# Ledger of designs, part 116: peptides against a protein of PDB entry 5H65

Target 1, 294 residues: chain A of PDB entry 5H65
Amino acid sequence: QYLERTPLCAILKQKAPQQYRIRAKLRSYKPRRLFQSVKLHCPKCHLLQEVPHEGDLDIIFQDGATKTPDVKLQNTSLYDSKIWTTKNQKGRKVAVHFVKNNGILPLSNECLLLIEGGTLSEICKLSNKFNSVIPVRSGHEDLELLDLSAPFLIQGTIHHYGCKQCSSLRSIQNLNSLVDKTSWIPSSVAEALGIVPLQYVFVMTFTLDDGTGVLEAYLMDSDKFFQIPASEVLMDDDLQKSVDMIMDMFCPPGIKIDAYPWLECFIKSYNVTNGTDNQICYQIFDTTVAEDVI

## One batch from the design tools (peptide; made by RFdiffusion4, then SolubleMPNN)

Design b2_p13_8_s1 (from b2_p13_8, 7 letters changed)
Fold by OpenDDE base, seed 5:
Structure b2_p13_8_s1 (fold): chain B 294 residues (1-294), chain A 13 residues (1-13)
Amino acid sequence: as target 1 above (294 residues)
Amino acid sequence: SEEEWKKYMESLL
């Protein structure tokens, strides 16, 4: 959209809500660490959550590995089942269910696996070989999603999470509603299973200074600002380096702000009430830094 | 094939 550029000093005097185009320098930003800026956001309840760490997932899958797969739930019209006993001292049972497309097993790159009793390491290896992996458990009448604290769908290195608050989980047989059982679109899988998918987002606070005034602006963005998906950045060193380079460009260490580049962006103001205190806050929107560097 | 998948799984677990 088109807006005339407004100086920060003028913006700071105006009531909310309004939209502005600004040209300012990035004096500072928080958090400084990239991994701290990536969160999971629910589009319905708007809850922000931390991305689970490897250690968190290990615990969940270790617990799942202590459960015994139910034999009566194996080999349905939806999937073919195989069970292995691990060679480790525990001899845990691992069940893998290969989802069929209209009764036919697809190729590995098209196949969805449902896994019971797998470790994080095993699941990750499988996700690199097969199209998708869903961690599951044996329910009373059907297989069920293991835990929404873990990914409901893993595709390669991408972990898809669901909102615990907004999701109303349905059993795995609801995947039958999918006509095409080869593409495994995350949103379609989520819909079939009653999951509200969470979105990966960059969450940062920018301190902006144009020489007339200073304001803090909130950034919550999935893939537009950096032109890098938040869903991929944590698992890709090159993408991480790219984000770091962008931030270093706008906020270079060891030099004075007078030498900083100008950032053009859109911000919107909004009112926030905290008890009797009413304040105006600002959020960056519809901005791509690659196009806005001056 | 299913047999190939089985062999792969056996090597993995």
Scores: peptide ipSAE 0.080, ipTM 0.794, DockQ to the pose 0.010
Fold by OpenDDE base, seed 4:
Parts: structure tokens; C-alpha cells; sequence
Structure b2_p13_8_s1 (fold): chain B 294 residues (1-294), chain A 13 residues (1-13)
């Protein structure tokens, strides 16, 4: 739907909810660090979570490595299993289960690995060689997902996380329900395992100024605003540079706002009630930053 | 090949 451009001064006087098209300069934004702007969002409960750091994952996988794989759970119709003993002083037992497609081991680039007792480093190396890796543990009767605080699925450099609140985990044998055991679509894997997948999102607050007024607008976007997936940006230096360049373009350091380019975007207003206090807030929506900034 | 990635696994773990 077509919206006429509305000056910020007019918007600031209106009741919510409404949608607007605006043209404004990005006076400032927060957070300034990109890694702080990437969050995990649950589409069901709408909880925002921090993306786990490497150190957090190390702890989880170290704990998992203290458990011994259950021999009784090896070599099912779903997967072939192999156990290695590490050459380090601890002599960890690492079990890798190779998921089969119709009883046949697929090519490495199509193969899903289930891993018990692996370190983050080992898992990452495996994810670069195979299609996907799922960290698992031996349950009572079946393999189970290790921990929702860690990725439930790792594909290359992409870590897929699930919502602890909304997920009702099912055992690994539920992967049998997947007809296609070669592509390993994250949503399909999640569904089979009872996981509500979290979405990577950029979360930022923009201070917008069009010369008539100033307002703060909230940005929560996965891949539209920057035309860069939030799910990939943390693990790709080039994508990080691209985002930084975009932000520097709209909000260049060391110069006056008069020289800033104009940003065209859509914002929606909404009411937020905290007790007796009613506040109008603004959110950016359906906006892609222009490649050509004038 | 299958043999190649098996060897890779053996080298990794």
C-alpha cells in the first residue's frame, strides 16, 4: 500500500497505532558494535536471547564429553556408529553416528553426523566436511539432543538454535520421519525433533532526524534491511564489513549531520503500557536500505 | 570418496 511521506514532527503528534513512510537522517544508532546487535528471536514466545559465545559452547561440550556413549544405542537402522578414543591425556570417547538414507550412507556433503563427546573445535571441523552436525547424548532408550543452549544443528559455519521454552524435545529416531535424509533442512530437522527454531535478527535502535523532529525507531530484522542474513554475519568477515560500511554511510563518523544521506523507511507506531504510563514507540518495517545513497 | 572421509575422521579424532 502506498503511503505518503510524513514529517517526523507530524508523526510525533499522532496516536498509535499507525504506519508511516518517512525520510530522515540517521543521527545515531545503538548498539554500535555489530555483535551486540545480533540476537536470537523466538517466533512463538517472542523472547530475545543472546547468541551464545564460543566460551559458552566450550563449557557445554566439555560437559558432554564427560559422558560415555551407550554402546546399546549404536548402529541402528537410522545410522552407523563409530567410536574413537582421543589421543589426549583424558582419552575421551567420541561417538560419531552417520545418518543413512534408506539404509545407505550418503556422500559427505549430504551426510548428517550425530556426535557424542566432541569438542567445539572437533564439531566445527566436522561441520566443514559434512553437511550437518547435531551434538547428541545417550538417553535412556535413544540418542537425544545434547543441550538447547548449544546449536541443535550446525551447517558449515551456521549454528541453528532452538527455543528452550517452546520446544518439546523428541528423540533422535524421530528423524526417521524425514523422507529426504540428504538436504537436512533446518526447519524439517527442528520439526522432527520437536524444536522451535530461533531466528537470528538484527536488533538496533535508530535515532532519526528529518529536521522537523527526532524519534527513536526500533529495528528487528533478519535479512531484509541490510540484505544480509543475520544468521551468517557473525561468522563472515566480509558480511560484517558490509554492514559496517552501510552504517558508516548513513551515519558517518566525524562529520556533521547536515552531510548525512537521507534514509527512506517505513515505521509503525505502537502503544506500550507500563502500569499507568502509556508510551508510543516506533518500529521500522518492510525497509531495505538503498544501495545508492545520494 | 567414502574412504577419503573415513580417513579424515580417523585423522580428526
Amino acid sequence: as target 1 above (294 residues)
Amino acid sequence: SEEEWKKYMESLL
Scores: peptide ipSAE 0.077, ipTM 0.789, DockQ to the pose 0.011
Fold by OpenDDE base, seed 2:
Structure b2_p13_8_s1 (fold): chain B 294 residues (1-294), chain A 13 residues (1-13)
Amino acid sequence: as target 1 above (294 residues)
Amino acid sequence: SEEEWKKYMESLL
């Protein structure tokens, strides 16, 4: 796409909606903390949600661990089941269901686990060994997803969440519809289970200044702007540092704005109505960070 | 193998 560069002063005078290419300095941004800038976004209802904290997940899985796996749901054509009683004094029952591919157990790196009664710690350990883990519970006739407040799929260090509002959950046996039961693509799993997957996004507000004017632009982006996936950043210290470095580069602390690098990006204007007040807002789109340093 | 997985689980749980 090509747009002529437009000064902010001109943009501020124009009606929305329009698209612009701009060159401006990042005067400031919010939120300052990276953790606060990472949200979960529903592509269907567009609701933004907070990423659950470890403590939140602990509670969910602790509650799940109080439920006894239903023996009648063990060992189906889809999965082989194993039941353990924990060695701790609580003696909770943990069921692990190993999903089969055409009746055959796959390799660990290709295997999806369904787990009942596991703690967050245990689930995380399993996710490091196996391809994927789904926290489940015993339903009336089949295994079911435990809770959409928890990940519906854990792959390595990535927690995949679903939208509570938009999802119409289906039982675990619907995984049979997947032709490929080795790769466990999150979107495919979600589709099979009736889940609308949430997307990790960076959510930030940039105050942009090109010397002719100042405007605030909203950023909601998953992986393009920073060239870093929002889905991975919270679990990777190096990625966090990278984002911080990028932000510090564009908005260096203790330095005057005159020395800031120029940020080139695309913004779109849009109308927002709040009661009787009509406001024009701006959003960064289709932008990978670029600078023009003279 | 299943036995290997079982052993792993037993060590984990």
Scores: peptide ipSAE 0.081, ipTM 0.796, DockQ to the pose 0.010
Fold by OpenDDE base, seed 1:
Structure b2_p13_8_s1 (fold): chain B 294 residues (1-294), chain A 13 residues (1-13)
Amino acid sequence: as target 1 above (294 residues)
Amino acid sequence: SEEEWKKYMESLL
């Protein structure tokens, strides 16, 4: 993957598509807020979606909690069910279904919970003690995933989302197809339930300047650029600080661009047509900046 | 045990 370094002024004159190695300063970037830079990407339809806010999830789970669990769907060969009535004034009924492995209840650290009527707070607490949690609802004949607007799987602090457009949801009993009911691999769970999992990605626009020209380059990356998973960064303060430190290093506030460090990266050009307007755009690819920071 | 899980759940809910 060796490419000779090309100045931006030369790149700006060339037709697309092409690949380049560049050395430039990061004049600016957007968005500035980390939360806004983290998106969900579908590998099939390629739609970018916002990561739901905690408030959005609260609403979804609150709405789910208004529905009464169907007693007829409890205690199947797949799971053992328990119902709790909250002691607060709301008196919510919460159903928890403990998924069995070959008819045997596993240990908590290997157990998948299916939950009906839980709040976000309750679900999060459970996800810290059990292997995984799936928010569900009572369907006509089986338990079903609650809502693809919420996580289909929660493991610790990691929320796994599915694509509404590309997914064809199947009932919970399809988890029976999984031979291993202890590890709960997100991709396997998604496949069993007919879910196309979304990928967490960093999405940013960099304005690059090497003194010969200025170029805007698009960044869409899951874990290579920062060597930090986009799927974990929103829930980990230390990872957030690390990203901020990296960005501050390349684009320090209050300092002139002449003093900025050089960023070495790969960019590719591509054509974008909007009606009669033909534009050449640029995307950063196959680049890791953390190696220069260590 | 199931009883331990129940007890824990009761503490959370």
Scores: peptide ipSAE 0.082, ipTM 0.793, DockQ to the pose 0.010

Design b2_p13_8_s2 (from b2_p13_8, 9 letters changed)
Fold by OpenDDE base, seed 4:
Structure b2_p13_8_s2 (fold): chain B 294 residues (1-294), chain A 13 residues (1-13)
Amino acid sequence: as target 1 above (294 residues)
Amino acid sequence: SAAVLAEYMKSLL
């Protein structure tokens, strides 16, 4: 596991695949805006997706709110149901289902809510009070997840998404398979509902320069590189500032590269075939820069 | 209780 430091000029001459330890300056990086660097990654099919914007979610939930909750699906052994008609001009019917643990309603901080007909704003407010919220709709025989284009689970400010390609959705009653109906671990919920959960990842391209050569390396990381979860950064201003500070430290604006700090990291090379062209690409791995900042 | 939670929910919706 020990790797000696290798200059970029030497790396650029070698065949892939190989692993290297390097010391280089971050000449530049893309994208420059943090929100553009956060993506959703499927661990199964490896597709990268954009994180849905608020406007996208508004449309989905507005569409869902046009559907009437099915009275036949209320008050099962799994959940207690309440339905209200909103006081607005549209008179939306909103159904909230409180998932029970062994027939008992948990405390609010442990309770899972299933919601039909809620707006994004309403759902977000509920997720702040209750531990977990799942947007649902009335299916033919059971409640079902509303739409994989929206979060399948909201916990506080964290939106959990599923892969449309890899998921085979199951009805909400499959939550009965969970012995503990208080913790609501996203992976467990996903498994019960047949969802392949997407992972938040930072996706960036670094241009590295050690004075001997210049190399572009790809970064795809969820929480190790910055020691900040990609899943939380979009909803937390302080975390965003922290990432920005780290990047500004390594690549300060308006300063010459000679004054940039050195970045130590691991990179791996790999072959990419584009038609007849064989290219060697590089990816950063097993690297934490936060330790260099502290 | 479920009633308290329901009332709270009603206030939010």
Scores: peptide ipSAE 0.046, ipTM 0.784, DockQ to the pose 0.010
Fold by OpenDDE base, seed 2:
Structure b2_p13_8_s2 (fold): chain B 294 residues (1-294), chain A 13 residues (1-13)
Amino acid sequence: as target 1 above (294 residues)
Amino acid sequence: SAAVLAEYMKSLL
């Protein structure tokens, strides 16, 4: 765990893989916008994906709203169902399925709602009033998750996504395997439904300079670096401001690099081969910078 | 009941 501090000039001469402790200034970073730096990462296949924006979700839920709930799938041992027709121009059918705990409807703050035909706006409103929401559709014999391009679970302002490549979706009745049908832990829901959950991560490239050399290091971190969860930052203005403040502190605009604060961090080197090109890359790991700011 | 909750939710839609 303990590493001696190594100057960048020495690191740049060494073969990979190795781990280093460094002290350097953050000359620059990319992307500059926070929204561009937050990605979804699969822990299994390691693909990085963009977080769907509101427009993407609107399309998915609009399509889902054109589908009629199957009457045969209503009111099972797992859930009680209510269906109504909207009074808007479309007059669409919306079904809400209230998941029961041992045959009993839980309190609103413990409820899981399965929703067919809801718009993004409607679903978000409901998720703010009730504990958990899963967008679903009618399958052949059971309700199924609507689309992995949309959240498989919405809790308040947090959207939980799954990996399309790694997930093998199971029908909604598999939620029966959950012993506690009140807490609705995202990982448990994912496991029951055959979903590999994606992780929110900050993805950034840092240009580091310690006066002896310059090195580009990759940052992929979910909550340690800023001590701010990537899963929450997009929906919280205060958290966004905090990240911006941290980055401005380390890389202040309009100021010479000589006046920048020193950043202490750990980096690891690794080899990347692209055909005949063998490149050494660097990644930041096990580093918290928020302690230097707070 | 589910009906009561549904009616409440409907009012939010």
Scores: peptide ipSAE 0.055, ipTM 0.794, DockQ to the pose 0.010
Fold by OpenDDE base, seed 3:
Structure b2_p13_8_s2 (fold): chain B 294 residues (1-294), chain A 13 residues (1-13)
Amino acid sequence: as target 1 above (294 residues)
Amino acid sequence: SAAVLAEYMKSLL
């Protein structure tokens, strides 16, 4: 996309909606802490929500572990089941269902596990060993997804979440509709189970200054701006360091703004109505930080 | 193989 660069002072005088190319310094940004900038976004209802904390997940899985697996739901055409009692004096029942591909159990590295009664720690260990894990519970006639407040799919360190508002959950047997039961693409799993998958996004507010004016614009981006997936950053220390490095480069601590590098980006203006008050807001879009910055 | 995998998993639980 090509747009002529417009000074902020001119932009601030114009009505919305419009698109602009700007060159400005990042005076400041919020939130300062990376983990606070990562959110979950629904592409359908556009709700933003926090990424659940480990403590939140612990509660959900602990609650799930209080339920006894239904024996009648074991060993279907879709999966082979194994149930055992834990040795940790709690005596909870844990069921693992190994999803088959055309009646054949796949290799561990391509196998989907359905886990009933597992703790967060156990599930995470399994997701690192096996291809994919879905936390489930026994429904009336079939296994069901445990809770959309928890991941519907865990692959290694990646937690995939669904929108509670937009999803219409279907039972686990709907995974039969998937032709390929080895790759377990998150979007395909979501579709089969009636889940609207949430997207990890960076949500930040930038205060931009080009010397002619100051403008506040927000960033909502999944992987373009930093060239780092928001879905992976929380679980990867190196990626976190990279984001921090980028932000420190644009907005170095203890340095005067005169020494800040210039940020070139696209922004769009839009109208927001709050009661009787109308205001113009700005959003960064279609912008990638220069590779030379990294 | 499910049984073998399950036993392995049991060791993790």
Scores: peptide ipSAE 0.054, ipTM 0.792, DockQ to the pose 0.010
Fold by OpenDDE base, seed 1:
Parts: structure tokens; sequence; C-alpha cells
Structure b2_p13_8_s2 (fold): chain B 294 residues (1-294), chain A 13 residues (1-13)
């Protein structure tokens, strides 16, 4: 539907909920650091959580590496297993399980690896080479996902996370339900294992000014606003630079706001009630920033 | 085959 442009001063006087098309300058935004704006969002419970840092993952995998793989769980119909002891790390045992397709090992680039006792560095090396790795541990009767605080699936440089609140984890043998065990689609893996996958999102607050008024609008977006996936930006320097360039274009440092380019976007108003206090808030939606500002 | 892959992986660990 076509929306006419509405000045901010008029919007600020109206009741919610409503949708608007606006043209405004980006006076400021928060957070200023890109890594702080990237969050994980659950589509079910709507929880927003931080993306785990490398240090956090190191601890999780280090703890996992203290556990010995159960020999009884090696070599099932689903996977072939190899276990070895490290020479330089106090005899740490590492087990790798190669998931088979109909009893046959797939090509290396199509093979899903399950890893026990791996460090973050080792797992990342494997994921870069084989493009599909699941960190696991030995359960009572089967292999199980290691920890939802860590990725349930690593593909190349992309870490796939699940919601602790909404997930009901199932054992690794449930991967048997997948007809195709060569294309490891994250959503399919998640479904098989009872995981509700989290979504990477950009979360920002924009202060918008069109000369008639000032308005704060919330941005929660996965890939539309910047035309860059939030899921990839943290691991790609070029994508980070691109986002930074876009933000610098709309909100150039050291320049007066009078010289800022105009941003056209859609915003929606909504009511927030905190006890007796009613507040109208605004959210950016269905907006893609222009590559060229004229 | 798994053994071959494991040896390769060992070199990465």
Amino acid sequence: as target 1 above (294 residues)
Amino acid sequence: SAAVLAEYMKSLL
C-alpha cells in the first residue's frame, strides 16, 4: 500500500498503532559498535540474547574436552567413528564421527562430522574444510548435542545457535529421520534434533530528525535493511566495512546534521504499557537503505 | 575411508 510521507511533528501527536512513511536524517544511533548490534533472536519466545564470544566458546569446548568419549557409542549404522589421543594436550581423547548416507560415507564436502573433545580451534578448522560440524558428547545411550550455549552446527564460518528455552533436545540418532544426509540444511538438522534455531538480527536505535521533530525508532532486522545478513557479518571483515560505510554515509562523523543525507524509511508506532505509564514507541520496518543517496 | 579422513583430520589438530 502507498503511504504518503508524514512529518515527524505530525507523527508525534498521533495515537498508536499506525504506519508511516518518513524522510528524516539519522542524527545518531546506538549502539555505535557493530558487534554490539548483532543479537540472536528466538522466533518462538522472542528472547534476544548476545552472540557468544570466542572466549565463551573456548570455555565450553574446553570443558567438553575433559569428557572421555564412550567407546560403546562408536560406529553405529548412522556414523563411522575414529578416536585418537592427542600428544601435546595431556592425552586428550578426540572422537570424530562421520555421518553416513544409507550406510555409505559421503564425499568429504558433503559429510557431516560429529566431534567429541574438540577445541574451538580444531572445530573451526574442520568446519572450514568439511563445511558441516556438530559438537557432541556421549550421552547414556547415544551421542547428544554438547551444549546449546555453543553452536549446534558450524558451517564454514557460520555458527548456528538454538534457543535453550524453546528447544527439547533429541539424541543424534534422530538424524536418521533426514532423507538426504548429504545436504545438511540448518533448519532440517535443528528439526531432527528438537532445536528451535535462533536468528541473527541487527538491533539498533535510530534517532531521526526531519527538522520538524525528533523521534527514536527501533530497528530489528536480519538482512533487509543493509542487504547484508546479520548471520555473516561478524565473521566477514568486508561485510563489516560495508555496514560501517552505510552508517557513516547516513551519519557522518564530524559533520553537521544539516549536511546529512535524507533517509527514507517506514516506521510503525505501537503502545507500550508499564503499569500506569503508557508510552508510544516506534519501529522501522520494510526498509532497505539506498545504495546511492541523492 | 574413515581412517583416511581421520588421518587428515589429525594433521589439522
Scores: peptide ipSAE 0.053, ipTM 0.793, DockQ to the pose 0.010

Design b2_p13_8_s3 (from b2_p13_8, 9 letters changed)
Fold by OpenDDE base, seed 5:
Structure b2_p13_8_s3 (fold): chain B 294 residues (1-294), chain A 13 residues (1-13)
Amino acid sequence: as target 1 above (294 residues)
Amino acid sequence: SQELLQEYMESLL
């Protein structure tokens, strides 16, 4: 729908909820560091959480690597298994389970690997080489997902996470329900395993100023605002540079706001209750900066 | 794929 431009001074006087088209300058934004702006969002419970750091994942996979793969769970109709013993003094067991498609091993680029006992470094190397990897552990009767605090699926450099609160995990044998055992679409894998997948989102607060007034607007967006997927930005230096360049363009350091470019965007107002206080907040929506620079 | 992985795993682990 068409919305006429509304000055911020007028918006600030109006009740919520409403939608507006605005033209304003980005006075400031937070967080300033890109990695701090990328979060995981649950589409079901709507909780936001931090993307796990490598250190966090190291701990999880190190703990998993202390467990010995159960021989009884190897070589099923779903997968063929191979076991390695590390040459280090601990002699760690690493199991790789190759998921079959209709009893046949697929090509390496289409093969899903279930990894048991691997470190983060090893798993990442395997995912880079063979694309799709699921970290698993030996359950009582079947292989199970290792830990929802870690990725349930790693494809190349992309880590796919699930919501601990909303997921009801099922054993790895439920992958049998997938007709296509070659593409390994994250959403399909998640569904088969009872996982509610989390979404990568940019989460930022913009201070907007059009000369008539100033307001703060919240941004939560996965790929539209920057035309860059939040799911890929943390692992791609060029994408990071692009986001930084965009933010520097709208909010250039070392110059006065009078010289800032104008940003056209859509914002919606909404009510927030904090005890006895009712305040109006604003959120950016349906905005692409590449198209909204004037 | 398994043969390729064998060589790779031997170098990795």
Scores: peptide ipSAE 0.095, ipTM 0.801, DockQ to the pose 0.011
Fold by OpenDDE base, seed 2:
Structure b2_p13_8_s3 (fold): chain B 294 residues (1-294), chain A 13 residues (1-13)
Amino acid sequence: as target 1 above (294 residues)
Amino acid sequence: SQELLQEYMESLL
């Protein structure tokens, strides 16, 4: 939708909700650390969550690794099972279930592994080799997803998470509903298992100044603003550097704001009720930053 | 594929 450019001073006087096109300088932004700006967002309940740290996942998988795989749940029509005993003093049982496509084991790069009893390190190594891994546990009658606090699907270096609030988990045999058991699309896997997938998003607050006024605008974006997926940035040093470069370009340290480049973007205003106080807030939307700002 | 996995798992675990 085409909008004429509106100065911030005019916007600040208007009631919400409205949409605007603006041209402003990025005076400052928060948070300054990239890892703090990447969060998980539920498209259904709109809850924002922190991306679990390795330490959090270690605890979950260590706990899962204390459980012995149920022999009765091994080798079904859906998957073939192999059990290993670790060489460490505890002798943990690790079960890997290879999901079959129409009774046939697919190629390694197309195979989904269900892992039971693995540590984070082991799971990550497997995901790097076999692409798709689901951490599971033995339920009463079937394998089940291990824990929604951990990824429900790991593909390479990408961790896919589900919403605890909105998900109604189903047993692993529901993967039978998938016609294609080779591509393992995260959304399809989630649907089969009753998971509402969370979305990686950049969450930032921009202080914008066009010389006529100053306002704070909220950014919640998955891949449009930076043209970099939030889902990949935490695991890719080059992507992190790119985001940092973009932010440094718009908000260079040690330089006066008069020398900052202009940022063109769309913002929408909306009303927020904080107790008895009504506040107008602003959100950046439908905006891609231009690499060529000069 | 199972043989390769076994070798890999033996090296991993």
Scores: peptide ipSAE 0.057, ipTM 0.774, DockQ to the pose 0.011; fails the geometry check
Fold by OpenDDE base, seed 4:
Parts: structure tokens; sequence; C-alpha cells
Structure b2_p13_8_s3 (fold): chain B 294 residues (1-294), chain A 13 residues (1-13)
């Protein structure tokens, strides 16, 4: 729907909920560091989570690597298994299970690997080579996902995470429900394994000023605002630079706000109740960054 | 390309 531009001073006087189109300058934003603005969001329970750090993943995979793969679970109709012993002092057993499509191993770029006993470094190298990797462990009767604190699927440099609260994990044999075992769409894998996938989102607070008033607006967006996927930005230096450039363009350091470009965006107001106190908050929506240069 | 995979895994692990 078409919305007329409304000055911030008028918006600040109105009750919520309402939708507005605004033209304002980005006086400031939080957080200042990009890596702090990327979060994981559950579409069901709406919990926001931090993206796990490499150190956290190292611990999880190290713990998983202390377990020996169960020979009874190797070489099923779903996958062919190979076992390697590491050359390090620990002599770890690493199992790689190659998922078959209709009994045939697909091409490397279409193959899903199930990895048991691998380190983060090993898993990342395999994901770069073979595209799709699932960290697993030996369950009682089947392979199972290793840990929802780690990615349930790694594709190249993209880590796909699941919600611990909303997921009800199923064993790996449930991948048999997938008709096409070559594309390995994250949502399909998640559905088969009972995982509610988390979404990467940019989470930021903008302080907007149009000369008539100042308000703070919340941004939670996956890929529309910057036209850059939040899921890829942490692992791509060029994308990071692009986001930084955009933010520097709208909020250039070391110059006066009068020289800032105008940001056009949509915001919606909503009520937040804290006891007897009612506060009106604002959220940016349906917006791709655009400037009106004067 | 099973041989290539084997070589890769041996180099990796």
Amino acid sequence: as target 1 above (294 residues)
Amino acid sequence: SQELLQEYMESLL
C-alpha cells in the first residue's frame, strides 16, 4: 500500500500500532561491529540466539571425536561408510558416510557426507570439497545428529543451525523420505530430521533524525535491507565490506549530520507493556536501503 | 573417483 511520508515529530505523537513511510538521517546505530549484529532467529518461538563461535564448535566436535563409531551402523541402504584412523597421537577413528541416491553414489558436489568423529577443521575442509556435510554420532539403533549446538548441516562456508527448543530430532534414516538425494536443501533436510531451522538475521537499532524529531527503530532482517544474506556475511569478507560501506555511507564518521544522506524506509509502531507502563516502539520493515541524495 | 577421495581423506586425516 502507498503511504505518504510522515515527519517524525508527527509519528512521535501518535498511538500504536501504525505503519509509516519516513525520510530520515541515520544519526547513529547499534551495535557498531557487524559480527555483533548477526543473530540466529527461530521462526516458531522467536528466540534470538548468538551465532556460535569457532571455539564453541571446537569443543563440541572434540567431545564427539572421543566416541568410537559403531560398526553395526555402517554401510546401510542409505549410505556407504569408510573409516579412517587419524595420524595424530590420539589415533581417532573418523567415519565418513556417503549418502546414496537410489543406491548409487552421486557426484562429489551433490553428495551428502555424514561425518562421525571429525574435528571442526576436518569437517570444514570436507564441506568445502564435497559441499554438504552433517555432523553425526552413533545412536542406539541409527546414526543421529551430533548436537544442535553445532550446525546440523554445513554447505561450503554456510552453517545451518536448528532450534533446540522447537526441534524434535529424528534419526538419520529419516533422510530416506527425501525423494531427491542430490540437492540437499536445508529446509528439506531439517524437515526430515525433525529440526526447526534457525534464520540468520541482522539485528540493529537505528537512531533516526529528520530534523523534526528523533526516534529509535529496530531492524531485524535476513536479506532485504542490505540485499545481502545474513547467512553468508560472517564468512565472506567482501560482503562484510559491502555492509560496512553501506553503513558508512548513511552514517559517515567524522562529519556533521547535516551532510548525511537521507534514508527512506518503512517503520511500524507497536506497544510494549512493562507492568503498568506502556511504551511505543518502532521497527523497520519492507525496506531496502535507498538514499535520496540532496 | 574413489581413488581421488581416498587420497584426499588420507591427506586430511
Scores: peptide ipSAE 0.047, ipTM 0.761, DockQ to the pose 0.011
Fold by OpenDDE base, seed 3:
Structure b2_p13_8_s3 (fold): chain B 294 residues (1-294), chain A 13 residues (1-13)
Amino acid sequence: as target 1 above (294 residues)
Amino acid sequence: SQELLQEYMESLL
């Protein structure tokens, strides 16, 4: 898209909604901590949610581990089941259900595991070794997703979450509707189970200054701005360093703004009404910061 | 690879 560059002073005088191309310096940004900038966004209801912390997940899986797998739900046409008893004093039962493809067990690297009674640590270890893991529980007539407060799908180090408000959960047997039971695409799994997937997004507020004016612009982006997926950054130290380097480049600590590099980006204005108050806000869109600039 | 999983689970649990 082509837009003429507009100075911030001119933008600040105009009504919304409009789109602009700007050239400005990043005076400051919030939040300063990367982990605080990563959120979960629902594409339907547009609610923003915090990414659950490890402690939150521990509680959910610990509670799930207190439930005994129902033997009546084991070994269906969809999956083969194996049960283990832990050697600790409690003798916790752990069930793993191996989802079959057309009645045949797939290769380990293509297999979806349904897990009952696993701890977070155990589940994470399994997801790193095998293709995909879904935490489940025994329902009345079928296996069911354990809890939407926990990931509905774990693939390696990536946790896939669903929206509690927009999802209408269906039982595990609905995975039968999937033609391909080897790749386990998160969106396909979600659709089969009635889940609206949440999207990882970077959420930041940029204070932009071009010398003519100052405005705050909101950034909500999943993978374009940094060219780094928000879904992967929390679990990858190198990606975290890259984001930090980018932010330090545009907003270096201990240096005066006069020495800051120029940021070229697109912003859109929009109206927000809170009661009787009407406010014009700004959002960054369709902007990519190349890593090669580092 | 249920055997691999079994072996792994036995080592893990």
Scores: peptide ipSAE 0.070, ipTM 0.786, DockQ to the pose 0.011

